# Peptides against a protein of PDB entry 2C5K: the designs that were tried, part 7

Target 1, 91 residues: chain A of PDB entry 2C5K
Amino acid sequence: EDPFQQVVKDTKEQLNRINNYITRHNTAGDDDQEEEIQDILKDVEETIVDLDRSIIVMKRDENEDVSGREAQVKNIKQQLDALKLRFDRRI

## One batch from the design tools (peptide; aimed at target 1 P3 Q6 D50)

Design b1_p12_4_s1 (made by RFdiffusion4, then SolubleMPNN; from b1_p12_4, 5 letters changed)
Fold by OpenDDE base, seed 1:
Structure b1_p12_4_s1 (fold): chain B 91 residues (1-91), chain A 12 residues (1-12)
Amino acid sequence: as target 1 above (91 residues)
Amino acid sequence: SSIDELRKATES
């Protein structure tokens, strides 16, 4: 498995953890893991930047079809945005 | 790590 696919896999596992946390903790600020989950959200955002950069370099240097990778990153972005919305709406 | 390898490949 190439580094790109491994990073995608790890990112999806992080998103899954965040999803599970939100379902168990629908009240904001009442758990000691709250800050850790916020940090993971930021880590995923930074990872997406790295994934996008890798696609740009692949287009430039390898001239390969990157449509599949672009679709994977798009899916991750959609999941992150949905989770951020749910996380921020907790009261 | 995989993320480090990905970052290294996109340094420039």
Scores: peptide ipSAE 0.466, ipTM 0.891, DockQ to the pose 0.687
OpenDDE base, seeds 2, 3, 4, 5: peptide ipSAE 0.466, 0.461, 0.465, 0.463; ipTM 0.892, 0.891, 0.891, 0.890

Design b1_p12_4_s2 (made by RFdiffusion4, then SolubleMPNN; from b1_p12_4, 7 letters changed)
Fold by OpenDDE base, seed 4:
Structure b1_p12_4_s2 (fold): chain B 91 residues (1-91), chain A 12 residues (1-12)
Amino acid sequence: as target 1 above (91 residues)
Amino acid sequence: SSLEELRKATEE
């Protein structure tokens, strides 16, 4: 599998885990896993940087149509932002 | 890993 697509898949699975955690834990600081979830949020953030860089390199070196990949990353960013909002607004 | 491969491809 294409490393880009695998990373996208793994990232979406991480986002899904975060979503499930928020659903089960709507109170901040009530679980020992919260720090791990916070770390995953940061990991996803860094992974998005890597995904964006890969698109830039692909556009530069291969001159391929990157619109599809850009849309995938945009979707991940939107999901992350929504989850951050929900996570941070927990009481 | 796929992530490491992705990062390697973006080093230059």
Scores: peptide ipSAE 0.543, ipTM 0.903, DockQ to the pose 0.769
OpenDDE base, seeds 1, 2, 3, 5: peptide ipSAE 0.540, 0.539, 0.539, 0.540; ipTM 0.903, 0.904, 0.903, 0.903

Design b1_p12_4_s3 (made by RFdiffusion4, then SolubleMPNN; from b1_p12_4, 6 letters changed)
Fold by OpenDDE base, seed 5:
Structure b1_p12_4_s3 (fold): chain B 91 residues (1-91), chain A 12 residues (1-12)
Amino acid sequence: as target 1 above (91 residues)
Amino acid sequence: SSLEELRKATES
């Protein structure tokens, strides 16, 4: 498997972990993992930048259809935004 | 890691 697909997979697993955490901890700051989850959210944001960069390079260096990869990144961004909203809404 | 490989490939 190419690095892009593996990174996508790993990122989705991180998002899944965050989702599970939110369902178990609907109160902000009441768990030692709170900061770790916040860090993972930031890591995902940074990873998305790397994914986007890889697509840009592919567009530049390779005459290939990148729409599939763009769709995958878009999906990750949508999941991240939804999770960030849920995470921030915790009281 | 895959992320590191991805990053290296896009540094240029």
Scores: peptide ipSAE 0.519, ipTM 0.905, DockQ to the pose 0.783
OpenDDE base, seeds 1, 2, 3, 4: peptide ipSAE 0.516, 0.518, 0.517, 0.519; ipTM 0.903, 0.905, 0.904, 0.904

Design b1_p12_4_s4 (made by RFdiffusion4, then SolubleMPNN; from b1_p12_4, 7 letters changed)
Fold by OpenDDE base, seed 4:
Structure b1_p12_4_s4 (fold): chain B 91 residues (1-91), chain A 12 residues (1-12)
Amino acid sequence: as target 1 above (91 residues)
Amino acid sequence: SSVEELRKATEE
């Protein structure tokens, strides 16, 4: 499996972990893992940049159809945005 | 790691 798909998979697992954490901790700052979850959110955000870069390189160097990969990244971005909203709105 | 491999493969 190519690195892109593995990164997508790993990122989605990270998002799932964050989702589960938010479900269990609907108040901000009440758990020792709060900072770790915040770090994971940032890691996902940075990983998305890498995913986007990989698509740009594919378009430039391989001239392959990247629409599928673009859709995958778009989906991850949407999930991240939703989780960030839920995470930040916790009281 | 996969992310490092991805980054390495996509350097400008």
Scores: peptide ipSAE 0.393, ipTM 0.866, DockQ to the pose 0.771
OpenDDE base, seeds 1, 2, 3, 5: peptide ipSAE 0.391, 0.390, 0.387, 0.389; ipTM 0.866, 0.867, 0.865, 0.867

Design b1_p12_5 (made by RFdiffusion4)
Pose (drawn by RFdiffusion4):
Structure b1_p12_5 (pose): chain A 89 residues (1-28, 31-91), chain P 12 residues (1-12)
Amino acid sequence: EDPFQQVVKDTKEQLNRINNYITRHNTADDQEEEIQDILKDVEETIVDLDRSIIVMKRDENEDVSGREAQVKNIKQQLDALKLRFDRRI
Amino acid sequence: SAREELREQYEE
């Protein structure tokens, strides 16, 4: 919807796509470099979401707690995924 | 893109 919500949706989808891939290919791979690149881009995307929240928080007419919860959720999804990726054997 | 638009918003 708004640019923030779109990036949140794209990120969750992007993480979910890699997660589904790892389930199917759980051995240690054609997509290895590609996954690393995408995960790094997601890290930097979360930094952008955080910075966006920082600026919006300066506006007293904005409650950023919903956006903060979404970013926290994405960080959790990323952390769980990184470990699954790291542990393919 | 939405990310570029988001960056323009918080950098301004």

Design b1_p12_5_s1 (made by RFdiffusion4, then SolubleMPNN; from b1_p12_5, 5 letters changed)
Fold by OpenDDE base, seed 2:
Structure b1_p12_5_s1 (fold): chain B 91 residues (1-91), chain A 12 residues (1-12)
Amino acid sequence: as target 1 above (91 residues)
Amino acid sequence: SALEELRKISES
């Protein structure tokens, strides 16, 4: 499969894990997995940078419409931002 | 991995 699409899929799975964690842990710092979740949040941020860079390269090297890929990345960014806000607001 | 491949593309 296209590495871009596989990365998108993997990233969405990471976001889903974060969402599930936040749902069951509304108190910060009381679970051994919290640090791992924080790491995943940072990993997703870095992955988004890679996704964006790949789109830039496609625009440069190919004549194909990248709007679909841009929409996918936008969706991931929106999900991440929402999850970060929820995660940070836990007390 | 897919991510590694994507990074290779992005660095081109």
Scores: peptide ipSAE 0.560, ipTM 0.916, DockQ to the pose 0.864
OpenDDE base, seeds 1, 3, 4, 5: peptide ipSAE 0.556, 0.555, 0.560, 0.558; ipTM 0.915, 0.915, 0.916, 0.916

Design b1_p12_5_s2 (made by RFdiffusion4, then SolubleMPNN; from b1_p12_5, 6 letters changed)
Fold by OpenDDE base, seed 3:
Structure b1_p12_5_s2 (fold): chain B 91 residues (1-91), chain A 12 residues (1-12)
Amino acid sequence: as target 1 above (91 residues)
Amino acid sequence: SPLDELRKIAEE
């Protein structure tokens, strides 16, 4: 498996962990794991930058259709944005 | 790691 697909898979697993945390912890600041979840959110943001950069390189060097990879990254961005909104809206 | 390998690609 190529690194891009493995990173996508790992990132989606991180997003699922965040989703599960939010569903079980609807109140902010009362759990020891909250800081770790915040760190994971930032890690996902940084990973998305790397995913986008890899697509740019693929377009440049391989002249191959990248629409599938772009769609995967778009989906991850949408999930991240939704989770960030839910996480930040907690009281 | 896969992420390290991806970063190498992203830095090209």
Scores: peptide ipSAE 0.510, ipTM 0.900, DockQ to the pose 0.828
OpenDDE base, seeds 1, 2, 4, 5: peptide ipSAE 0.508, 0.509, 0.509, 0.509; ipTM 0.899, 0.899, 0.899, 0.899

Design b1_p12_5_s3 (made by RFdiffusion4, then SolubleMPNN; from b1_p12_5, 6 letters changed)
Fold by OpenDDE base, seed 4:
Structure b1_p12_5_s3 (fold): chain B 91 residues (1-91), chain A 12 residues (1-12)
Amino acid sequence: as target 1 above (91 residues)
Amino acid sequence: SPLEELRKIAES
């Protein structure tokens, strides 16, 4: 499996972890893992930048159809945005 | 790691 797909998979697993955490902890700052989850959110955000950049390079150097990869990244972005909203709105 | 390899691609 190519690095892109593996990173996508790993990122989705991170998002799933965050989702589960939010479900179990609907109050902000009431758990020792709160900071770790915040760090993971930031890591995912940074990983998305790398994913996007890799697509740009593929378009430039390989001239391959990247629509599938773009759709995958778009989906991850949407999931992240939704989780960030839920995470930040916790009281 | 896959992430490191991806970063190399992203930065090329």
Scores: peptide ipSAE 0.546, ipTM 0.916, DockQ to the pose 0.829
OpenDDE base, seeds 1, 2, 3, 5: peptide ipSAE 0.545, 0.542, 0.544, 0.543; ipTM 0.916, 0.915, 0.915, 0.915

Design b1_p12_5_s4 (made by RFdiffusion4, then SolubleMPNN; from b1_p12_5, 6 letters changed)
Fold by OpenDDE base, seed 5:
Structure b1_p12_5_s4 (fold): chain B 91 residues (1-91), chain A 12 residues (1-12)
Amino acid sequence: as target 1 above (91 residues)
Amino acid sequence: SALDELRKIADE
C-alpha cells in the first residue's frame, strides 16, 4: 500500500477513536485523556496538510487523475470538522 | 512510518 492510502487509513482510525471518546465523555475536562484527544485533533489537522501537499506534488509531477485522493481528503476534513464541533460543544 | 514517507513526498 502506498503511503498516502496508509496515512488516510491511520487518520480515519484516529478520527474513529475521537468519535468513540466523545460518545463516552460528553463532559469537557473530566478525564485524563482529554488533552490527548485534543492533541490527536491537532495531529489530524497537520496530517491533512501533508495529504494536500502530496496531492499538489502529484498534480505537478504526474499526469494522473488525483480526484480520488482529493475526495478522500475532503471526506476526512468533513469528519474532522464534525468531530471538532461535537468536541467543543460538550458541557 | 507511512506519515514520514508521505512527508518526504510532500516536501518535493
Scores: peptide ipSAE 0.557, ipTM 0.910, DockQ to the pose 0.894
OpenDDE base, seeds 1, 2, 3, 4: peptide ipSAE 0.554, 0.556, 0.554, 0.556; ipTM 0.910, 0.910, 0.910, 0.910

Design b1_p12_6 (made by RFdiffusion4)
Pose (drawn by RFdiffusion4):
Structure b1_p12_6 (pose): chain A 89 residues (1-28, 31-91), chain P 12 residues (1-12)
Amino acid sequence: EDPFQQVVKDTKEQLNRINNYITRHNTADDQEEEIQDILKDVEETIVDLDRSIIVMKRDENEDVSGREAQVKNIKQQLDALKLRFDRRI
Amino acid sequence: SEAREKLREFYE
């Protein structure tokens, strides 16, 4: 919807796509470099979402707690995924 | 993405 919500949706979807891939290919790979690149881009995308919240919080007419919760959720999804990726044997 | 670039413009 708004640019923030679109990026949140794209990020979750992007992480979910890699997660589904790892389930199917859980051995240690054609997509290895590609996954690392995408996960790094996701780390930097979360920094952009955080910065966006920082700026919006300066506006007293905005409650950013919903956006903060979304970013926290995405960080959790990333952390769980990074460990699954790291532990392919 | 265009949405991400708009966020960057916003916070910059």

Design b1_p12_6_s1 (made by RFdiffusion4, then SolubleMPNN; from b1_p12_6, 5 letters changed)
Fold by OpenDDE base, seed 4:
Structure b1_p12_6_s1 (fold): chain B 91 residues (1-91), chain A 12 residues (1-12)
Amino acid sequence: as target 1 above (91 residues)
Amino acid sequence: SEALEEIRKFSE
């Protein structure tokens, strides 16, 4: 499989885990896993940077159509932003 | 992960 697609898949799985956690834990700081979830959020942010960089390099060096990949990253960013909002607004 | 490492190396 394309490494890019594998990273996207793994990232989406991380986002799903975060989503499930938020659903089960609507109160901040009430679970031992919260710190791990916070770490995953940061990992996803860093992964998005890597994905964006790979797209830039692909456009520059390979001159391939990256519109599909850009759409995938955009979708991931939107999901992350929504989850961050929900996570941070927990009381 | 291995895939992430490949992405990072590709981007260097």
Scores: peptide ipSAE 0.450, ipTM 0.884, DockQ to the pose 0.878
OpenDDE base, seeds 1, 2, 3, 5: peptide ipSAE 0.447, 0.450, 0.450, 0.445; ipTM 0.883, 0.884, 0.884, 0.883

Design b1_p12_6_s2 (made by RFdiffusion4, then SolubleMPNN; from b1_p12_6, 5 letters changed)
Fold by OpenDDE base, seed 1:
Structure b1_p12_6_s2 (fold): chain B 91 residues (1-91), chain A 12 residues (1-12)
Amino acid sequence: as target 1 above (91 residues)
Amino acid sequence: SKALEELRKFAE
């Protein structure tokens, strides 16, 4: 019901798909799905921007606690950065 | 997705 939490859930599922792909494909350029995975990486990156924007709006309400949401987004960013590094280091 | 669209509207 909460759009923020649903988006977080969907994003984590995308990150999980990317993680599984990297595990199965440790060589770059030899699979027709690689471009699709690259697109998903970019989609996640753009989604994080949307998540951050929503938190900025929430912070305008002095009575709303955003610390939990900030922690969730921070975790997603850390996962994305790690996956980007692994994806780019494939030979 | 529907959730993402709602989130974007909220963040406008």
Scores: peptide ipSAE 0.504, ipTM 0.903, DockQ to the pose 0.904
OpenDDE base, seeds 2, 3, 4, 5: peptide ipSAE 0.501, 0.504, 0.503, 0.503; ipTM 0.902, 0.902, 0.902, 0.903

Design b1_p12_6_s3 (made by RFdiffusion4, then SolubleMPNN; from b1_p12_6, 5 letters changed)
Fold by OpenDDE base, seed 3:
Structure b1_p12_6_s3 (fold): chain B 91 residues (1-91), chain A 12 residues (1-12)
Amino acid sequence: as target 1 above (91 residues)
Amino acid sequence: SPALEELRKFAE
């Protein structure tokens, strides 16, 4: 498996962890794990930048259809945005 | 992760 697909897989697992945390912790600031979840959110944001960069390089160097990879990254971005909204809306 | 490290190097 190429690094791109493994990173996508790992990122989606991180998003799932965040989702599960939000469903179990609907109140902000009262759990010792919250800081770790915030760190994971930032890690995912940084990883998305790396995924986008890799697609740019593929377009530049490989002359291969990248639409599938672009769709995967788009999906991850949508999931992240939804989770960030839910996480930040907790009282 | 090793995969992320390889991806970053690829994207440089």
Scores: peptide ipSAE 0.488, ipTM 0.899, DockQ to the pose 0.899
OpenDDE base, seeds 1, 2, 4, 5: peptide ipSAE 0.485, 0.487, 0.484, 0.488; ipTM 0.898, 0.899, 0.898, 0.899

Design b1_p12_6_s4 (made by RFdiffusion4, then SolubleMPNN; from b1_p12_6 with R4L Y11A)
Fold by OpenDDE base, seed 4:
Structure b1_p12_6_s4 (fold): chain B 91 residues (1-91), chain A 12 residues (1-12)
Amino acid sequence: as target 1 above (91 residues)
Amino acid sequence: SEALEKLREFAE
């Protein structure tokens, strides 16, 4: 079992939901789901912290090659940043 | 989620 990969998968699904929402709602505050999407954005931010922490622990305690996991987290961060920019710039 | 909880426990 690898909880890291499951968390990554779940996070990507959340990002996909946000992306779809932005596509459907280019006006801020005009939908009842707006607050939920904002909450998901914050949840993803917190999850990224947890993902990073797990990588730090792996480096410290297991001495495993974490480059692949670091790349996955980097990708998630990039996706989140792009979505946040699009979400926040909606009028 | 269960996976996230396990991840957090691992990272403690």
Scores: peptide ipSAE 0.520, ipTM 0.910, DockQ to the pose 0.895
OpenDDE base, seeds 1, 2, 3, 5: peptide ipSAE 0.519, 0.517, 0.519, 0.519; ipTM 0.910, 0.910, 0.910, 0.910

Design b1_p12_7 (made by RFdiffusion4)
Pose (drawn by RFdiffusion4):
Structure b1_p12_7 (pose): chain A 89 residues (1-28, 31-91), chain P 12 residues (1-12)
Amino acid sequence: EDPFQQVVKDTKEQLNRINNYITRHNTADDQEEEIQDILKDVEETIVDLDRSIIVMKRDENEDVSGREAQVKNIKQQLDALKLRFDRRI
Amino acid sequence: SVFLRKPRPFEE
C-alpha cells in the first residue's frame, strides 16, 4: 500500500521463499551464493525500514508502534531463517 | 523521506 507496507510485504515474501526452498534442499547447493546475497539485501532493507520509522516518529501525529512490531516480526523471521540456512548438513 | 529498498527476488 504505502511504500513502507509494500517493502514489509516483499521482505516477508522473500524470506518465506527462501524458507520454503531450504525445506526442500536441507542438505549443504545451487542457490548458496544467491541466498547469502538476498539475505544480506534483506538485512539492509530492514535498516531502511528502521530509518523510515525513526523519521516518522519525529511526527507527533504518527504512532509508529504498528510499524515497529512489523519490523520486529521480520527480524525474527530473518533470525529463524539464518539459523536454518546455517545448519544445513 | 527515506528511500526504501526492496529485496531482490529469489530464483529457484

Design b1_p12_7_s1 (made by RFdiffusion4, then SolubleMPNN; from b1_p12_7, 6 letters changed)
Fold by OpenDDE base, seed 1:
Structure b1_p12_7_s1 (fold): chain B 91 residues (1-91), chain A 12 residues (1-12)
Amino acid sequence: as target 1 above (91 residues)
Amino acid sequence: MVELRLPKPFKP
């Protein structure tokens, strides 16, 4: 498997895992995993930055069509933003 | 406690 696709897949899985947890824990501060969720979301942000950088390098050095990869990263960014909004709206 | 963190993949 393409390493880029593996990172994309694993990032989406990580976000889905948090999303499922929030579904079961819809009250802020009722569990001891708030800080862990915040740490994971920060790591996902850093992973997205690295994915963007890899696309820039690929576009420059290999002259490959990166439009598909750009769309995938955009989708992950949207998933992250939606999850952050859901996390922040917990009562 | 539920494990939330997945193993980090190798970045390209």
Scores: peptide ipSAE 0.252, ipTM 0.799, DockQ to the pose 0.055
OpenDDE base, seeds 2, 3, 4, 5: peptide ipSAE 0.250, 0.249, 0.250, 0.250; ipTM 0.797, 0.799, 0.799, 0.798

Design b1_p12_7_s2 (made by RFdiffusion4, then SolubleMPNN; from b1_p12_7, 8 letters changed)
Fold by OpenDDE base, seed 4:
Structure b1_p12_7_s2 (fold): chain B 91 residues (1-91), chain A 12 residues (1-12)
Amino acid sequence: as target 1 above (91 residues)
Amino acid sequence: MVELKLPKKFIP
């Protein structure tokens, strides 16, 4: 599997795991899981930056069609933003 | 070349 696709897949799976957790835990807790979620959301933000950088390099150095990859990153950004709204609004 | 890393796995 292409490393880009593996990262995209794993990132989406992480966001889904967190989303499922939030669905089961609609009240914000003061536990280790809340801190871990915050850390992972930050890691996902960094992952998105790296994915975007990889696309820039592919466009510049390989002259490949990156439209599909750009759409995938856009989808992850949207998923992250939606998840952040759910996470941050919990009481 | 940009190195990509896998995100940390969430295990509740």
Scores: peptide ipSAE 0.334, ipTM 0.857, DockQ to the pose 0.838
OpenDDE base, seeds 1, 2, 3, 5: peptide ipSAE 0.333, 0.107, 0.304, 0.052; ipTM 0.856, 0.745, 0.849, 0.693

Design b1_p12_7_s3 (made by RFdiffusion4, then SolubleMPNN; from b1_p12_7, 7 letters changed)
Fold by OpenDDE base, seed 4:
Structure b1_p12_7_s3 (fold): chain B 91 residues (1-91), chain A 12 residues (1-12)
Amino acid sequence: as target 1 above (91 residues)
Amino acid sequence: MVKLRLPKKFVP
């Protein structure tokens, strides 16, 4: 598994863990877990920026077909946006 | 070269 695929996989796993937590905790708590979730969501946003940058470099320097990688990053962005919507709408 | 990193692990 290449570093790109490992990061994609682990990012999706983090989003799934948070989504599962939110499903069990449908109310916003004033606990350390809410802050940790926010921190992880920000870290995922930064990870997506790095993934996008890696694709740009691959297109420029390696002239590889990156369409599959672009689709993976798009999927992560969609998963993040859906999760942020669920997180922010909790009472 | 872009250095990729693993995201922080959520541990509830």
Scores: peptide ipSAE 0.362, ipTM 0.868, DockQ to the pose 0.825
OpenDDE base, seeds 1, 2, 3, 5: peptide ipSAE 0.359, 0.360, 0.360, 0.359; ipTM 0.868, 0.868, 0.867, 0.867

Design b1_p12_7_s4 (made by RFdiffusion4, then SolubleMPNN; from b1_p12_7, 7 letters changed)
Fold by OpenDDE base, seed 1:
Structure b1_p12_7_s4 (fold): chain B 91 residues (1-91), chain A 12 residues (1-12)
Amino acid sequence: as target 1 above (91 residues)
Amino acid sequence: MVKLRLPKKFIP
């Protein structure tokens, strides 16, 4: 398996796990996992930065078409932003 | 308790 695709898949799964948890826990501060969710969201942000860096390296060193990988990272960024908005709107 | 955190992966 392509290591880039594995990281993309795992990042999407991580965001889906949080999204499913928020569906069950719609109140802010009512659960002991709120800080852990914030930490995981930060780790996902760092992972996205590293994916973008990986694309820059592939584009420079391998001269490959990265358009598909750029679209995947864009999709993860959109998923993260939507999840942050949902997390912040908890009452 | 649901495990939220996935193990870290290496990015190439």
Scores: peptide ipSAE 0.215, ipTM 0.779, DockQ to the pose 0.055
OpenDDE base, seeds 2, 3, 4, 5: peptide ipSAE 0.053, 0.056, 0.049, 0.047; ipTM 0.696, 0.697, 0.673, 0.684

Design b1_p12_8 (made by RFdiffusion4)
Pose (drawn by RFdiffusion4):
Structure b1_p12_8 (pose): chain A 89 residues (1-28, 31-91), chain P 12 residues (1-12)
Amino acid sequence: EDPFQQVVKDTKEQLNRINNYITRHNTADDQEEEIQDILKDVEETIVDLDRSIIVMKRDENEDVSGREAQVKNIKQQLDALKLRFDRRI
Amino acid sequence: DEAFEALNERLE
């Protein structure tokens, strides 16, 4: 919807796509370099979401707690995914 | 909007 919500949705979807891929290819791969590139882009995307929250928090008429919870959720999804990716054997 | 400048670049 707003640009923040769109990036949040794209990020969760992007992480979910890699997660589904790893379930199907759980051995250590054609997409190895590609996954690393995308996960790094997701790390930097989360930095952009955080910076966006920092600026919006300066506005006293904004409550960023919902956005903070979304970013926390995405970080958790990323952390769980990175370990699954790292542990393919 | 300053808060959304980097997010708008990612949606381009």

Design b1_p12_8_s1 (made by RFdiffusion4, then SolubleMPNN; from b1_p12_8, 6 letters changed)
Fold by OpenDDE base, seed 2:
Structure b1_p12_8_s1 (fold): chain B 91 residues (1-91), chain A 12 residues (1-12)
Amino acid sequence: as target 1 above (91 residues)
Amino acid sequence: SEWEEKLKERLK
């Protein structure tokens, strides 16, 4: 059981849901799920903070190779930033 | 979530 990888997986699923929502709703505030999607965006953002902290702890306390995990988090951050931009640009 | 809590425990 690797909680890091599970959290990454869950986060990517959340990002996928947001992506699908944006695709279906390109007008801001015209759907009852708008607030829920906003909450998910914030949840993902907070999760990324926890993932980063996890990597810092692993590097400091366990002296393990975390390059792979860092790459995963970087990818998630890029996806989140792109989705935030798309979400906020909706008219 | 359950997994997030486990991750948080690791951060302690």
Scores: peptide ipSAE 0.123, ipTM 0.683, DockQ to the pose 0.179
OpenDDE base, seeds 1, 3, 4, 5: peptide ipSAE 0.117, 0.114, 0.113, 0.118; ipTM 0.679, 0.677, 0.675, 0.679

Design b1_p12_8_s2 (made by RFdiffusion4, then SolubleMPNN; from b1_p12_8, 8 letters changed)
Fold by OpenDDE base, seed 4:
Structure b1_p12_8_s2 (fold): chain B 91 residues (1-91), chain A 12 residues (1-12)
Amino acid sequence: as target 1 above (91 residues)
Amino acid sequence: KEWEKKLLEKLK
C-alpha cells in the first residue's frame, strides 16, 4: 500500500472536479457550490505541501529515489496553478 | 481521510 499514490490520485480527482466546475460556471459567486470549490482549492494546496514534506522525509529516512514522486507533485502544482488562474479570472 | 492519516504518519 502506497499512501502517496492514493493522495496523488485523490488530488487529481479534486483538480478534475474544479476544472469541470470552472468550465460550467464562468461567473463568480453565482452558484451554491462556489464556496465548496474554494475549499477544495485550498485543500489541494495544503495537500501539495504535505506531499512535498513526505518527499523530504522519504529522502531523509528511506533514502529512496523520489524523482518520480517529485515529477508527480510538480505536475499537480502546475495543474493547480492553472486552475487557480482560471478560477480567479471569473467575473 | 485514512490516506491522509497514513501519509502524515510517514512525516513523523
Scores: peptide ipSAE 0.143, ipTM 0.688, DockQ to the pose 0.178
OpenDDE base, seeds 1, 2, 3, 5: peptide ipSAE 0.142, 0.142, 0.135, 0.138; ipTM 0.686, 0.688, 0.685, 0.685

Design b1_p12_8_s3 (made by RFdiffusion4, then SolubleMPNN; from b1_p12_8, 7 letters changed)
Fold by OpenDDE base, seed 5:
Structure b1_p12_8_s3 (fold): chain B 91 residues (1-91), chain A 12 residues (1-12)
Amino acid sequence: as target 1 above (91 residues)
Amino acid sequence: SEAEKELLKRLS
């Protein structure tokens, strides 16, 4: 198993769970779940940084074609940004 | 790379 792909998969699943939560809770709340979502979003941001770093290492040390991995990280960033917008626009 | 593997271990 490719650990990079597993991290990507887990991250996308986390974002999907949050997206589903927002669908069921379209108004901003002040409970433990809202705080947990904020924490997960921060964790995802940190995960993306580490994924980018791993790609940099592959480019530098192994001279491998990383275009596929770069596209995957870009997709996660887009998913994160869309989710943040949806989360923040709740009243 | 070893550096990549270490980073991914922290994420999993």
Scores: peptide ipSAE 0.038, ipTM 0.675, DockQ to the pose 0.477
OpenDDE base, seeds 1, 2, 3, 4: peptide ipSAE 0.023, 0.028, 0.023, 0.027; ipTM 0.569, 0.587, 0.565, 0.589; seed 4 fails the geometry check

Design b1_p12_8_s4 (made by RFdiffusion4, then SolubleMPNN; from b1_p12_8, 7 letters changed)
Fold by OpenDDE base, seed 5:
Formats: structure tokens, sequence, C-alpha cells
Structure b1_p12_8_s4 (fold): chain B 91 residues (1-91), chain A 12 residues (1-12)
């Protein structure tokens, strides 16, 4: 088992859930799940910090090629930023 | 969370 890839998979699933929620709820505060979605956004932010830390440890302690993992985290960050913008722009 | 435990093991 690669714990990094499992966390990436779980994070992408969370982002997909947020995307689907925004598509169904284009008005801010119109649903009881609004706070839960905000919590998931924060959980994803914290998870990205942990993923970055794991890459730092691999570069420092294991001297592994991390370029693929860095690209995966960059992609997740871009998806999160896009979703945060869409979420915040709801009226 | 189970995935968090696995990630922490990798960090240590």
Amino acid sequence: as target 1 above (91 residues)
Amino acid sequence: KEWEKELLKRLE
C-alpha cells in the first residue's frame, strides 16, 4: 500500500463531492449542508499540508524522485483554488 | 482517520 496515493485518492473524492454540491447549490446559505462543505474545504487544505510534508521528508530522508508526487499535489491545489473561488462567488 | 494514520507512519 502507498499511503500517499491513498490520501490523494481520498482528497480527490472530497473535491468531487464539493464540485457536485456547488453545481446543485449556486446560492450561498440555502442548504443545511453548507457548513459541512466548508469543513470539507478546510480538511482538504490541511491534507495538502500533510502531503507537502511527506514530499519534504522523502526528499530529505529517502532521496527519492518526488517529481510525480509534486505534480499530483500541484494539481490538487489548483482544483481546490478553483472550487474555493466558485464557492465564494455564490450569491 | 485510517488514511491519516498511514500517512503519519510514512512521515516517521
Scores: peptide ipSAE 0.159, ipTM 0.719, DockQ to the pose 0.178
OpenDDE base, seeds 1, 2, 3, 4: peptide ipSAE 0.152, 0.153, 0.153, 0.156; ipTM 0.717, 0.719, 0.712, 0.712

